# Designs tried in a protein design run: peptides against a protein of PDB entry 4JHK. Part 11

Target 1, 212 residues: chain A of PDB entry 4JHK
Amino acid sequence: EDYKIQSFDLETQKLLKTALKDPGSVDLEKVSSVIVDQSLKDQVFSREAGRICYTIVQAEAKQTNGSVFRRNLLNRLQQEFKAREETRKRSTQEWVCLVSFICNIFDYLKVNNMPMVALVHPVYDCLFRLAQSDALKNEEEVDCLVLQLHRIGDQLEKMNVQLMDELFNLLRDGFLLQEDLSSMGRLLLLEILEFRAGGWKLSDTAQKYYYS

## One batch from the design tools (peptide)

Design b1_p12_1_s3 (made by RFdiffusion4, then SolubleMPNN; from b1_p12_1, 6 letters changed)
Fold by OpenDDE base, seed 2:
Structure b1_p12_1_s3 (fold): chain B 212 residues (1-212), chain A 12 residues (1-12)
Amino acid sequence: as target 1 above (212 residues)
Amino acid sequence: SEMEEDLKWFNE
């Protein structure tokens, strides 16, 4: 597989490539830090980060039966999650990157082919935050919310349908009642409402749009 | 809080 790591300098690229092939030969704490740092800056990379993380986890498990990388990654993720409100206040861009990263880790970093249960509530917490009125009026946050729901909504619902129902109640109310939504934001909310109602199924065209 | 409990399991 080829991984999109062109945004890093050559030294870091080498580090990441080595981690993917021979995780035991590199500082996996450093690797995890680099991945998280970049994911907080680049939402496009956050998707790739999920794949990279999963690959490194699997490689380390196979090579040494270790979990150093996963432990460091999740520790950092926990720290960022805890500080999410501060991050949101500081930078909407970093906030949506954080949400995207957490969601992508949930999507890719599976244990025994199952999503990590520990990430379910944190993911929902992020999505619920994006569904609040003060966030719904920001198109960047709405974009993030809708994108994540398109990508992992079906999985999240399987983990906790009650929370998903509550979340979509908020989205419906936002769509119908909130006056300061952008036109695009309102359309996106309608789209995601219909998406879930339709069983979380995308057309080929829509799939390309959200997963490319 | 529920969040705090969830955070305990990040490194499972």
Scores: peptide ipSAE 0.030, ipTM 0.677, DockQ to the pose 0.193
Fold by OpenDDE base, seed 5:
Structure b1_p12_1_s3 (fold): chain B 212 residues (1-212), chain A 12 residues (1-12)
Amino acid sequence: as target 1 above (212 residues)
Amino acid sequence: SEMEEDLKWFNE
């Protein structure tokens, strides 16, 4: 298996590769910290991070029946989630990276082939924050919101259709009533409204873009 | 928080 970890130094790459194959031989707390830190800086990596995390969780479970990595990962995720408003104030880029990372963990880190129930409300909380008027006027936040809904919207709706209805009421109101949306932001909101109405189904081209 | 309680349960 090939994982995209070329952005790390050689020593860290070796650490990650070892964690993927022999998790019992490395400091899994350190591994989780490295992955989270990079995911909060690089939105592209956060997608790969979900896949890496799932592999490490499975490897540790198989090797030692342990869950040290998962525990440390989720603890760090919880800390970052709690500080999300401060992160947003400091940097829009870091905020959208945080949202992307949480959504990607939800997408990849399955338990018994099921989504992690504990992440459902945190994910919705992030998406609801992006759907507020002060966020909708920022195209970078709208891009993030629409991207996540394309990737995991169908899964989230299965977990809680009432919250999804409430979220899309906000998006509809933003599209129709908010005056300071960018032209692209308005187009993206319209597209995602139509996407859900069409049953969350992507074309082959769009699927390659959002899930590659 | 609700998330803390959920994570505690999950990690048991």
Scores: peptide ipSAE 0.026, ipTM 0.672, DockQ to the pose 0.197
Fold by OpenDDE base, seed 4:
Structure b1_p12_1_s3 (fold): chain B 212 residues (1-212), chain A 12 residues (1-12)
Amino acid sequence: as target 1 above (212 residues)
Amino acid sequence: SEMEEDLKWFNE
């Protein structure tokens, strides 16, 4: 199995590779911190990070029946989540990376083949924050919001349809009523509204229209 | 927070 970790230095790559195969032989706290740190800098890596994290969790569970990595990962995630408003104020890029990371952890880090219930509200909280008027005017935040909803919207809805309805009410209002949306932002909101309305599916024609 | 409580429970 191939993991995209070429952005790390050679030593870190070796650390990660070892963690994936023999987690008991490495400092899993260090591994978790490295993954989180990189995920907060690189939104593209966030997707891979989720997969990597899941693999390490499974490997450790199988090898030692331990959960050191998961505990450290979730503790760090919680810390970053608590500081999310400060992160947003400091850097939009770091903020959207944080959201992406949380969403990807939700997507990949399953427990008994089920999403972690504990992450449902934190994920929604992030998405609701992105759906506020001050965030919708920022195309980078809109991009993040729409991307996450494309990736995990169907799963989130299954966990709590009421919150999803409330979220999309905000998105609809933003689309219809907010004056300072960019043209692309408005287009993306329309697309995601249609995406959900279509059962979280997009026709080939529609996909090409919005993203080609 | 609810998240904090849930995560603590989950990690126990």
Scores: peptide ipSAE 0.027, ipTM 0.674, DockQ to the pose 0.201
Fold by OpenDDE base, seed 1:
Structure b1_p12_1_s3 (fold): chain B 212 residues (1-212), chain A 12 residues (1-12)
Amino acid sequence: as target 1 above (212 residues)
Amino acid sequence: SEMEEDLKWFNE
């Protein structure tokens, strides 16, 4: 399989390719760090990173029945999660990349075809943070929030419907009551409210209205 | 299991 890793230098690309095929022959801590670092800079890559991580996890499990990569990945992810408020203050772009990465790991890194339960609350915590008033007035954060809910909202709801209800109560309040939303932000909130109400899908007509 | 241990650590 081909993976989108052209953003890395050639040496790092080689490292990643080796990790995908023969994880036991490389420093998996270094590999995990490289993936996380790049995911914090490039939101597009963070999507691919989920797939890459899953492949490495599966390759290591098959090769040695080990989980060194997953352990290192989750350790680094936890560190970044704990520092998320500082990251947000430093750079909105890095913050939304972090959220995107956590959500993509949740989406791709399945165990026995099931989501990692340990990531459920961290994901919700990130989404709840994006649903606060100071974040809702920032279109970049609203974009991130809505994108993640489109991608993994149905999965998250299956894990905890109560938290999802609480989250969407905040989004509804933001849509109806917050005055400093951008026009686009307000439209995005409306769309995601309708998206969930419609069973996490949009009709063809609704899709055309919002995105065409 | 080793997986369970990783998950427990992350939840701390």
Scores: peptide ipSAE 0.027, ipTM 0.680, DockQ to the pose 0.549

Design b1_p12_1_s4 (made by RFdiffusion4, then SolubleMPNN; from b1_p12_1, 7 letters changed)
Fold by OpenDDE base, seed 1:
Structure b1_p12_1_s4 (fold): chain B 212 residues (1-212), chain A 12 residues (1-12)
Amino acid sequence: as target 1 above (212 residues)
Amino acid sequence: SEMDEDVRWFQE
């Protein structure tokens, strides 16, 4: 199976490829660090990173019944999460990359075919931060928020419907009451409100309206 | 916050 790792130098690509096939032969702490670092810079890669991480976790479990990679990955993720406000102040781009990465890990890194319960509140915390008025006025943050809800909203709701209700109350208020939303931002909020109301599905008519 | 307390579970 091929993975989108062309953005790395050749040496790092070799490291990642080896980790995917033979995780016991590489420094898995270094591998996790490389993946996290790149995910914080490239939101497109962060999606691929989730798939890569899952593959490495499965490979290590099969090879040695170990979890060294997952441990290092989650430890680094915790560090970045704790520093999320400072990251947001420094760079909106890095902040949305962090959110995207956390959400993608939640989406792909299943344990016993179930979402990691430990990631539920951190994911919601990120989404709630994006739903604050100071974030909703930034189209880049709105894009991130709506994208993640499209990807994992149904899964998150299954884990905690109360938090999802509270989150969407904020989004509804933002849509109706906030004056400094961009036109696109307002449309995105409306779309995601309707998306959830429709059972996390979008009708063909609605899709044409919002994305054509 | 409750969400912050759950962050500790990232560590294995």
Scores: peptide ipSAE 0.033, ipTM 0.680, DockQ to the pose 0.258
Fold by OpenDDE base, seed 4:
Structure b1_p12_1_s4 (fold): chain B 212 residues (1-212), chain A 12 residues (1-12)
Amino acid sequence: as target 1 above (212 residues)
Amino acid sequence: SEMDEDVRWFQE
């Protein structure tokens, strides 16, 4: 199976490839660190990072029945999450990368084929932050919010429908009442409202309208 | 917050 790791230097690529196949032979703390660092810089990579992380977790479990990688990964995520407001203040780009990465970890890092319950509230907290008025006026944050909801909204709702209802109440209010939304931001909010209303699916007509 | 408390259990 191929993984998109060409953005790393050759030494790091070798490290990652080895971790994917023989995790016991590498420093898994270092591996987790480089994955998180890159994910905080590249939102596109964060999607691949989730898949990579899952594979390493599974490989380590099979090889040694260990969880060193997962522990280091989640510890780092927790640290970044705790500092999320400072990150947002410093760099919108890093903030949306953080959210994207957390959401992708939620999406890929399953335990017994189920989402990690411990990640549910952290994910919702990130999404709620993106749904605040000061964030909704920033198109980059709206893009992130809508993207994550498209990717994992259905899964999150299954974990806690009450929080999802509350989140979408905020999005509806933002769509209807907030004055300083961009035209695209308002369109994206409408789209995601309709997306959920349609059972987290877009009709062919709606998809064509918004994306063609 | 309730959400912050859950973060303490990332290692579950």
Scores: peptide ipSAE 0.033, ipTM 0.685, DockQ to the pose 0.184
Fold by OpenDDE base, seed 5:
Structure b1_p12_1_s4 (fold): chain B 212 residues (1-212), chain A 12 residues (1-12)
Amino acid sequence: as target 1 above (212 residues)
Amino acid sequence: SEMDEDVRWFQE
């Protein structure tokens, strides 16, 4: 299998490749730290990181029946989630990377082909934060919000339709009532409102953009 | 599941 890890140095690439094939032979705490650190810096990588994490979890379970990698990964993610307001104040870019990473873990790290139930509320918490007035005026945050809803909105709605209704009430109000939205931000909100109304169905072109 | 238990603490 081919994974996009060219952004790492050669030694780290070898570490990750070994973790994917023979997780028992590497320090899985270190592996998890490396993946999380890079995902918090690169939103594009965070998508690939979800796939990598799932593969390592499956490989470790098969090889040693262990869960060292998953434990360290989720512990680190929990720490970052708890500090999300501080992260947002420090850097909008790091904040949207964090949200993207959490959403991608939700999308890829499934158990018995089902989403992790415990991640549902944390994901919604992030999306609700992006739907607040102070975030909607920032185009970078709106971009992140709309991107995640395109990727996992249908899955989230299946888990809790009431929260999704509440979220989209905020988005509708933002679109209609908030005066300091950028032109592009307003267009993105309109698009996502229509996307859900249309049953979360992507065109072939959009499918490639959001899921490849 | 064990994974669900690990991430449940996110709400704290």
Scores: peptide ipSAE 0.038, ipTM 0.728, DockQ to the pose 0.404
Fold by OpenDDE base, seed 2:
Structure b1_p12_1_s4 (fold): chain B 212 residues (1-212), chain A 12 residues (1-12)
Amino acid sequence: as target 1 above (212 residues)
Amino acid sequence: SEMDEDVRWFQE
């Protein structure tokens, strides 16, 4: 299986490749830091990062029955999550990358084939922040919100239906009542409202768009 | 705050 790591320099690529195959031979703290740093800059990579992280976790578990990488990864995520409002103020792009990364980690980093319960509230917190009026007026944030809900909405709802209902109440209100939405933002909100109402199901073509 | 408590959820 090939991973999209061409955006890194050759030395870092080698580091990541080694981590994927022989995690015990590399500094896993450094690996986790590199992955998080890049994920905060590149939202496309954030998706791949989830897969990479899962693979490294599995490789380390198999090789040494260890969890050094996962621990370092989650510790770094905790730090970034704590500073999320500061990040949002500094850079909308980094903020949506952070949300994307957390959501992708939730999506890929399974424990016993189940989502990590510990990530449920942090993910919802991010999505609720994107659903506030000051965020809904920013198309970049709406894009992020809708993308994440397409990818992990069904899983999140299974974890907490009440929070999902509350979230979509905000989205419905935004769609109907907020006056400073962009045209595309309004269309995206309508689409995601209908998406959930339809049971979180996409056509094959639409699925490729959101899950590629 | 409630958010601060949520941050601790990342800890193993």
Scores: peptide ipSAE 0.033, ipTM 0.671, DockQ to the pose 0.197

Design b1_p12_2 (made by RFdiffusion4)
Fold by OpenDDE base, seed 4:
Structure b1_p12_2 (fold): chain B 212 residues (1-212), chain A 12 residues (1-12)
Amino acid sequence: as target 1 above (212 residues)
Amino acid sequence: MSWADIVEEQLT
């Protein structure tokens, strides 16, 4: 598998590669810290970091039956989540990276082949924040919102359909009532409404229309 | 309860 770690320097890449294969030989707290730090800076990586994390978790479990990496990762993630409003105020880019990372962790870090129940409400909280009027006027936040819903919307709905209904009520209201949406933002909201209505699937033709 | 603790409980 290609874990897309090109954004790291060579020394860090070596660290990560070792963690993926022999987690017992590295400082897993440091590894988790590096992954979180990079995920908050690089949106592309933040969307892919879940795969790396899952592999490390599985490798550690097999090697030592330990969970040091996961615990450190989740603790750091929870800290960042608690500070999410301050992050958003400081940098929209870092905020959307944080959301992307949390969603990616939810997507890939399965426990007994099930989503982490602990992350359900935090993920929804992030998405609801992106669905507020002050966020919907920012194309970067709309892009993030729509992207995450495309990636994990079906999984989230399975965990709590009521929250998903409430979220999409907000999105529908934003689409219809918010005047300061950009043309692209409005188009993206329409697309995601259609995407869910279609069972979290979109035809190839529609996909090309909205994203080509 | 921390997220980490909740996950550990989920695994039991």
Scores: peptide ipSAE 0.745, ipTM 0.969, DockQ to the pose 0.858
Fold by OpenDDE base, seed 1:
Structure b1_p12_2 (fold): chain B 212 residues (1-212), chain A 12 residues (1-12)
Amino acid sequence: as target 1 above (212 residues)
Amino acid sequence: MSWADIVEEQLT
């Protein structure tokens, strides 16, 4: 399997590969730190890192019935979440990478085949932040918002439909009332509104219309 | 509670 770790140096790649196969032989705190650091800088990796994390979690569970990696990962992720406003101020790219990574972890890391309840409110908090007027005028933030809703919106709604309703009320208001939205931003908001209205599904024709 | 602790409780 290709875990898309080519962006790391060779030594770090070796570390990650070892963690994937024999997690007990490496410093799992260091591994989690490296993954989070790269996820904050690389959008491609931040969207794909969930699979890597999932594999490491499964490998550790099978090897030692332990959860050291997941614990360290979640601790670091929570730290980054708490500092999210400072991150956004420093770098829009790092901010959207953080959101993407949190959503990706929510998507991939299940506990007993269920979503981690601990991440429900943090994910919504991130999406609500992206739905504020100051964020909706930034195309990069709108792209992130819409992408995450496409990927995990249905799962999030199952966890809390009230929050999803509130979120989409903000998106509808942004679409209708915010004057400084870009043409593309407005189009993306319209698309995601229709996407949810259609039960989180979109026809191939509609997909082509919005993303051709 | 930390996220990690909440998840551990969820697994119990």
Scores: peptide ipSAE 0.748, ipTM 0.970, DockQ to the pose 0.854
Fold by OpenDDE base, seed 5:
Structure b1_p12_2 (fold): chain B 212 residues (1-212), chain A 12 residues (1-12)
Amino acid sequence: as target 1 above (212 residues)
Amino acid sequence: MSWADIVEEQLT
């Protein structure tokens, strides 16, 4: 199986490859740190990172029945989440990378084939923050919000439909009432409203309109 | 409570 780790130096690539196959032979705290650091810089990598993390978790469980990697990963993520407002003020890019990574971990890291309950409220908190007026005026944040809802919206709704209803009330209000939305931002909000209304699916007609 | 601890409890 091929993993996209070309962005790392050769030594780190070797470390990651070893962690994927023989996690007991490497420092899993270091591995988790490296993955988180890169995911906070590269939103594209964060998707691959989710898959990598899942593989390492499964490999460690099989090899040693351990959970050192997952524990270190989640501890680091929780620290970053706690500091999310500071991160947002410092860099919009880092903020959306953080949100993307948390959402991707939620998507890929399952517990007995179920979502991690611990991440449900943190994910919603991030999405609610992106749905505030000061964030909706930033196209980069709107892009992130809509992307995550496309990826994990249906899963999140299953965990808490009330929070999802509240979130989409904010999005509808933003679409209808906020004056400083970009044209693309407004289009994206409309699309995601229709996406959920259609059961987290797009009709062929809608697909052509928004993405063709 | 840490996220890690919550997940471990979920597995139990």
Scores: peptide ipSAE 0.748, ipTM 0.970, DockQ to the pose 0.925
Fold by OpenDDE base, seed 3:
Structure b1_p12_2 (fold): chain B 212 residues (1-212), chain A 12 residues (1-12)
Amino acid sequence: as target 1 above (212 residues)
Amino acid sequence: MSWADIVEEQLT
């Protein structure tokens, strides 16, 4: 399986590969730190890091019945989440990477084949922040918002339909009422509104219209 | 409560 870790140097790649196969032979705190750090800098990796984390969690569980990696990962993510407004002010790129990574972890890390309930409100908080008027005028933030909703919107709605309704009320308002949206931003908002209205599905024709 | 602790409770 390809875990898409080519963005790391060779030494770090070896560390990650070892963690995936034999987590007991590496410092899992260090591994979690490296993954979070890279996810905050590289959006491509941030989008895919969930699979890596899932594999490490499963490997550790099988090997030692431990959860050291997951604990360290979640603790670091919670710290970054608490500082999210400062991160956004410092770097939009790091902010959207943070959101992407949290959503990715929500998507891939399950407990007893169920979403982690601890992440439901944090994910919604991030998406609501992206849905504010000051964020909707930034194409990078709109891209992030729409991408996450495409990936985990259906799962997130199952956890709390009321919050999803409230979120999409903001998106509709942004689409209809906000004057300083970019052309692409407005197009993306329309697409995601249609996506949810269609039961979180999009026809091939519609997909080509918006993304081709 | 930390996210990690909440997840551990969910697993029990």
Scores: peptide ipSAE 0.746, ipTM 0.970, DockQ to the pose 0.857

Design b1_p12_2_s1 (made by RFdiffusion4, then SolubleMPNN; from b1_p12_2, 5 letters changed)
Fold by OpenDDE base, seed 1:
Structure b1_p12_2_s1 (fold): chain B 212 residues (1-212), chain A 12 residues (1-12)
Amino acid sequence: as target 1 above (212 residues)
Amino acid sequence: MTWAEIAEEQEK
């Protein structure tokens, strides 16, 4: 499917398809809730949901010049963000899905073609949490951290270079000082340090070294 | 301000 909504039941798929084409004819609060709920339990969807949300936002703006969907989406996301520590305690998977989804929304939902300022600090807060010692020992959290930095690190740095410097100081410390890092975790941290140092790009040689 | 309100303000 074009929008990767196969994980939903048929009725919900119909709802989402209608929202994508005619957002004024559906309950956009319900649509936003469904998207957030699925993004918290499906990692594939959480990484790809930004495109769906972007399309709905654009369709609503074009149809009614409204922003009801974005308002409901951001309100629900903010609620989940506030409860992020409880989510992490309950389920590492749900926690990394939440981070992935917030980063994905930051990547896709622009305001007048500019990054959404509202999400800059929340995204950094999530990444800083993943950079703590208790999170760096979990491979799933390290995978999430490195993935987000690969996807949106350059955009985040443009919004606040000081926070990015602080974040990478923590990552360097984790790489050097964290004794219970897995071999893969240590490799991923080293790779992301080099990735930023190279201007958020990997050379062909580096690509082969880390991923061959 | 909520995230939603901040985004709306950014549109201005």
Scores: peptide ipSAE 0.791, ipTM 0.977, DockQ to the pose 0.895
Fold by OpenDDE base, seed 5:
Structure b1_p12_2_s1 (fold): chain B 212 residues (1-212), chain A 12 residues (1-12)
Amino acid sequence: as target 1 above (212 residues)
Amino acid sequence: MTWAEIAEEQEK
């Protein structure tokens, strides 16, 4: 299988490839750090890194029954999450990369084939932040919000339907009451409202309207 | 608890 690691230098690529196949032979703390660092600055990678992380976790479990990589990964992510407001102030791009990465990890890193309970509230916290008025006026943040809900909304709702209801109340209010939404932002909010209302699936008519 | 610790507890 091919992994999207072309953005790294050759030495780092070798490190990652080794981690994917023989995690016991590399410094897994360093590996996790490299993955997080790249995910925070590369939107494309942040959306794909979950698969890489999953593979490393599975490889380590099979090889040594260990979880060193996951521990280091989650510790670093938690640190970044704690500092999320500062990150948002510094760079919207880094902020949406962080959200994308956390959601991607939630999507891929399962515990005994179950969603990671530890990430449920952090993910909701990120999405609620994106649903605030000051974020909804930024198209880049709206893009991120809608994208994550498309990817993991159904899974997240199963973990806490009450929070999902509250989140979509905010999105509805934003759609109806926010005056400084961009045209695209308003379109995206409408689409995601309809997406959930349709059971996290677009109708054929809606699919044609929004994406064709 | 840290996220890592919660995940470890969930694994048990």
Scores: peptide ipSAE 0.792, ipTM 0.977, DockQ to the pose 0.906
Fold by OpenDDE base, seed 3:
Structure b1_p12_2_s1 (fold): chain B 212 residues (1-212), chain A 12 residues (1-12)
Amino acid sequence: as target 1 above (212 residues)
Amino acid sequence: MTWAEIAEEQEK
């Protein structure tokens, strides 16, 4: 099993590799901090970060029945979430990285093989924020919104179908009524509407049409 | 409750 951590310096790579195999031998607070910091700067890394976090959590549980890593990770994420509006104001890129990371943690970090209930409302809050008119006119935010719904939409709906219905009502309104959407943004909204309507599935032909 | 505490409670 290989993890894509080449974006870190060699010293940090060694730290992460050790955490994956022997979490008790490293400072797990430092490990969580490094992962969060990088995920807030690089949206591409956030997907890999989810897998890394899952592996560390499982390794620590097996080794000591502890949850020090998860505790530090979630505490840091909750702090960043609380400051999400300030982050969005400062940098759209950092904001979409934050949303992406929270969604990917929800995707990978299960509790007793079930979705983490603690993250359901926070994830929806982020997606609802991206679905507001001021966000829909920004292509970076639309890209983020649609990407997360593709990745975890089916899981989120199972946790709360009412919130998902409300979210997609906003997306339909944005698609139909908002005049300042970019051409690509409008296409992405249409695609995600069709994606959910099809049971969170898309044909190969449709996939090629929208994303090739 | 913090997210971390909620997750720990869910494990029970």
Scores: peptide ipSAE 0.792, ipTM 0.977, DockQ to the pose 0.896
Fold by OpenDDE base, seed 4:
Structure b1_p12_2_s1 (fold): chain B 212 residues (1-212), chain A 12 residues (1-12)
Amino acid sequence: as target 1 above (212 residues)
Amino acid sequence: MTWAEIAEEQEK
């Protein structure tokens, strides 16, 4: 199975591969740090890192019934989340990578096969930030917002429909009232509004049209 | 509580 770790050097790849199969034989704090660091730099990795993390968590649970990796991962993520506004001001790219990674962790890292309650509000906070006027004018942030809603919107709504309603009220306002949206940004907002209205599903034809 | 602590509590 491909875990998309090609962006790491060979030594780090070996570390990650070992963590995936024998987590007790490696420093899981170091592993978590490496994953978070790379996720903040590489958008392709950040959106896929959740699967890697899930596998490591499951492997550790089976091997030692421990949760050292998850604890270190979540602690680091919470630190990055706390500094999210500073990150956004410094680098839009790092900011959208952070959001993508948090959303991906929410998507994959379950607790007793249920969504992690700890991440519900943090994820919404990130999405609400992307839905503000100053963010909607940036195409990179709009891309991130729409992408995450496509991936985990249905799951998030099940956790808190009231927050989802509030979020989409902001998106409708942005779509209708904000004048400095790019043409593509406006199309993406329209598409995601339609996506939710359709029960978080769109036809293949519609998907190809908006993302071709 | 930290995110980690909340997750641990959820496992109970």
Scores: peptide ipSAE 0.790, ipTM 0.977, DockQ to the pose 0.894

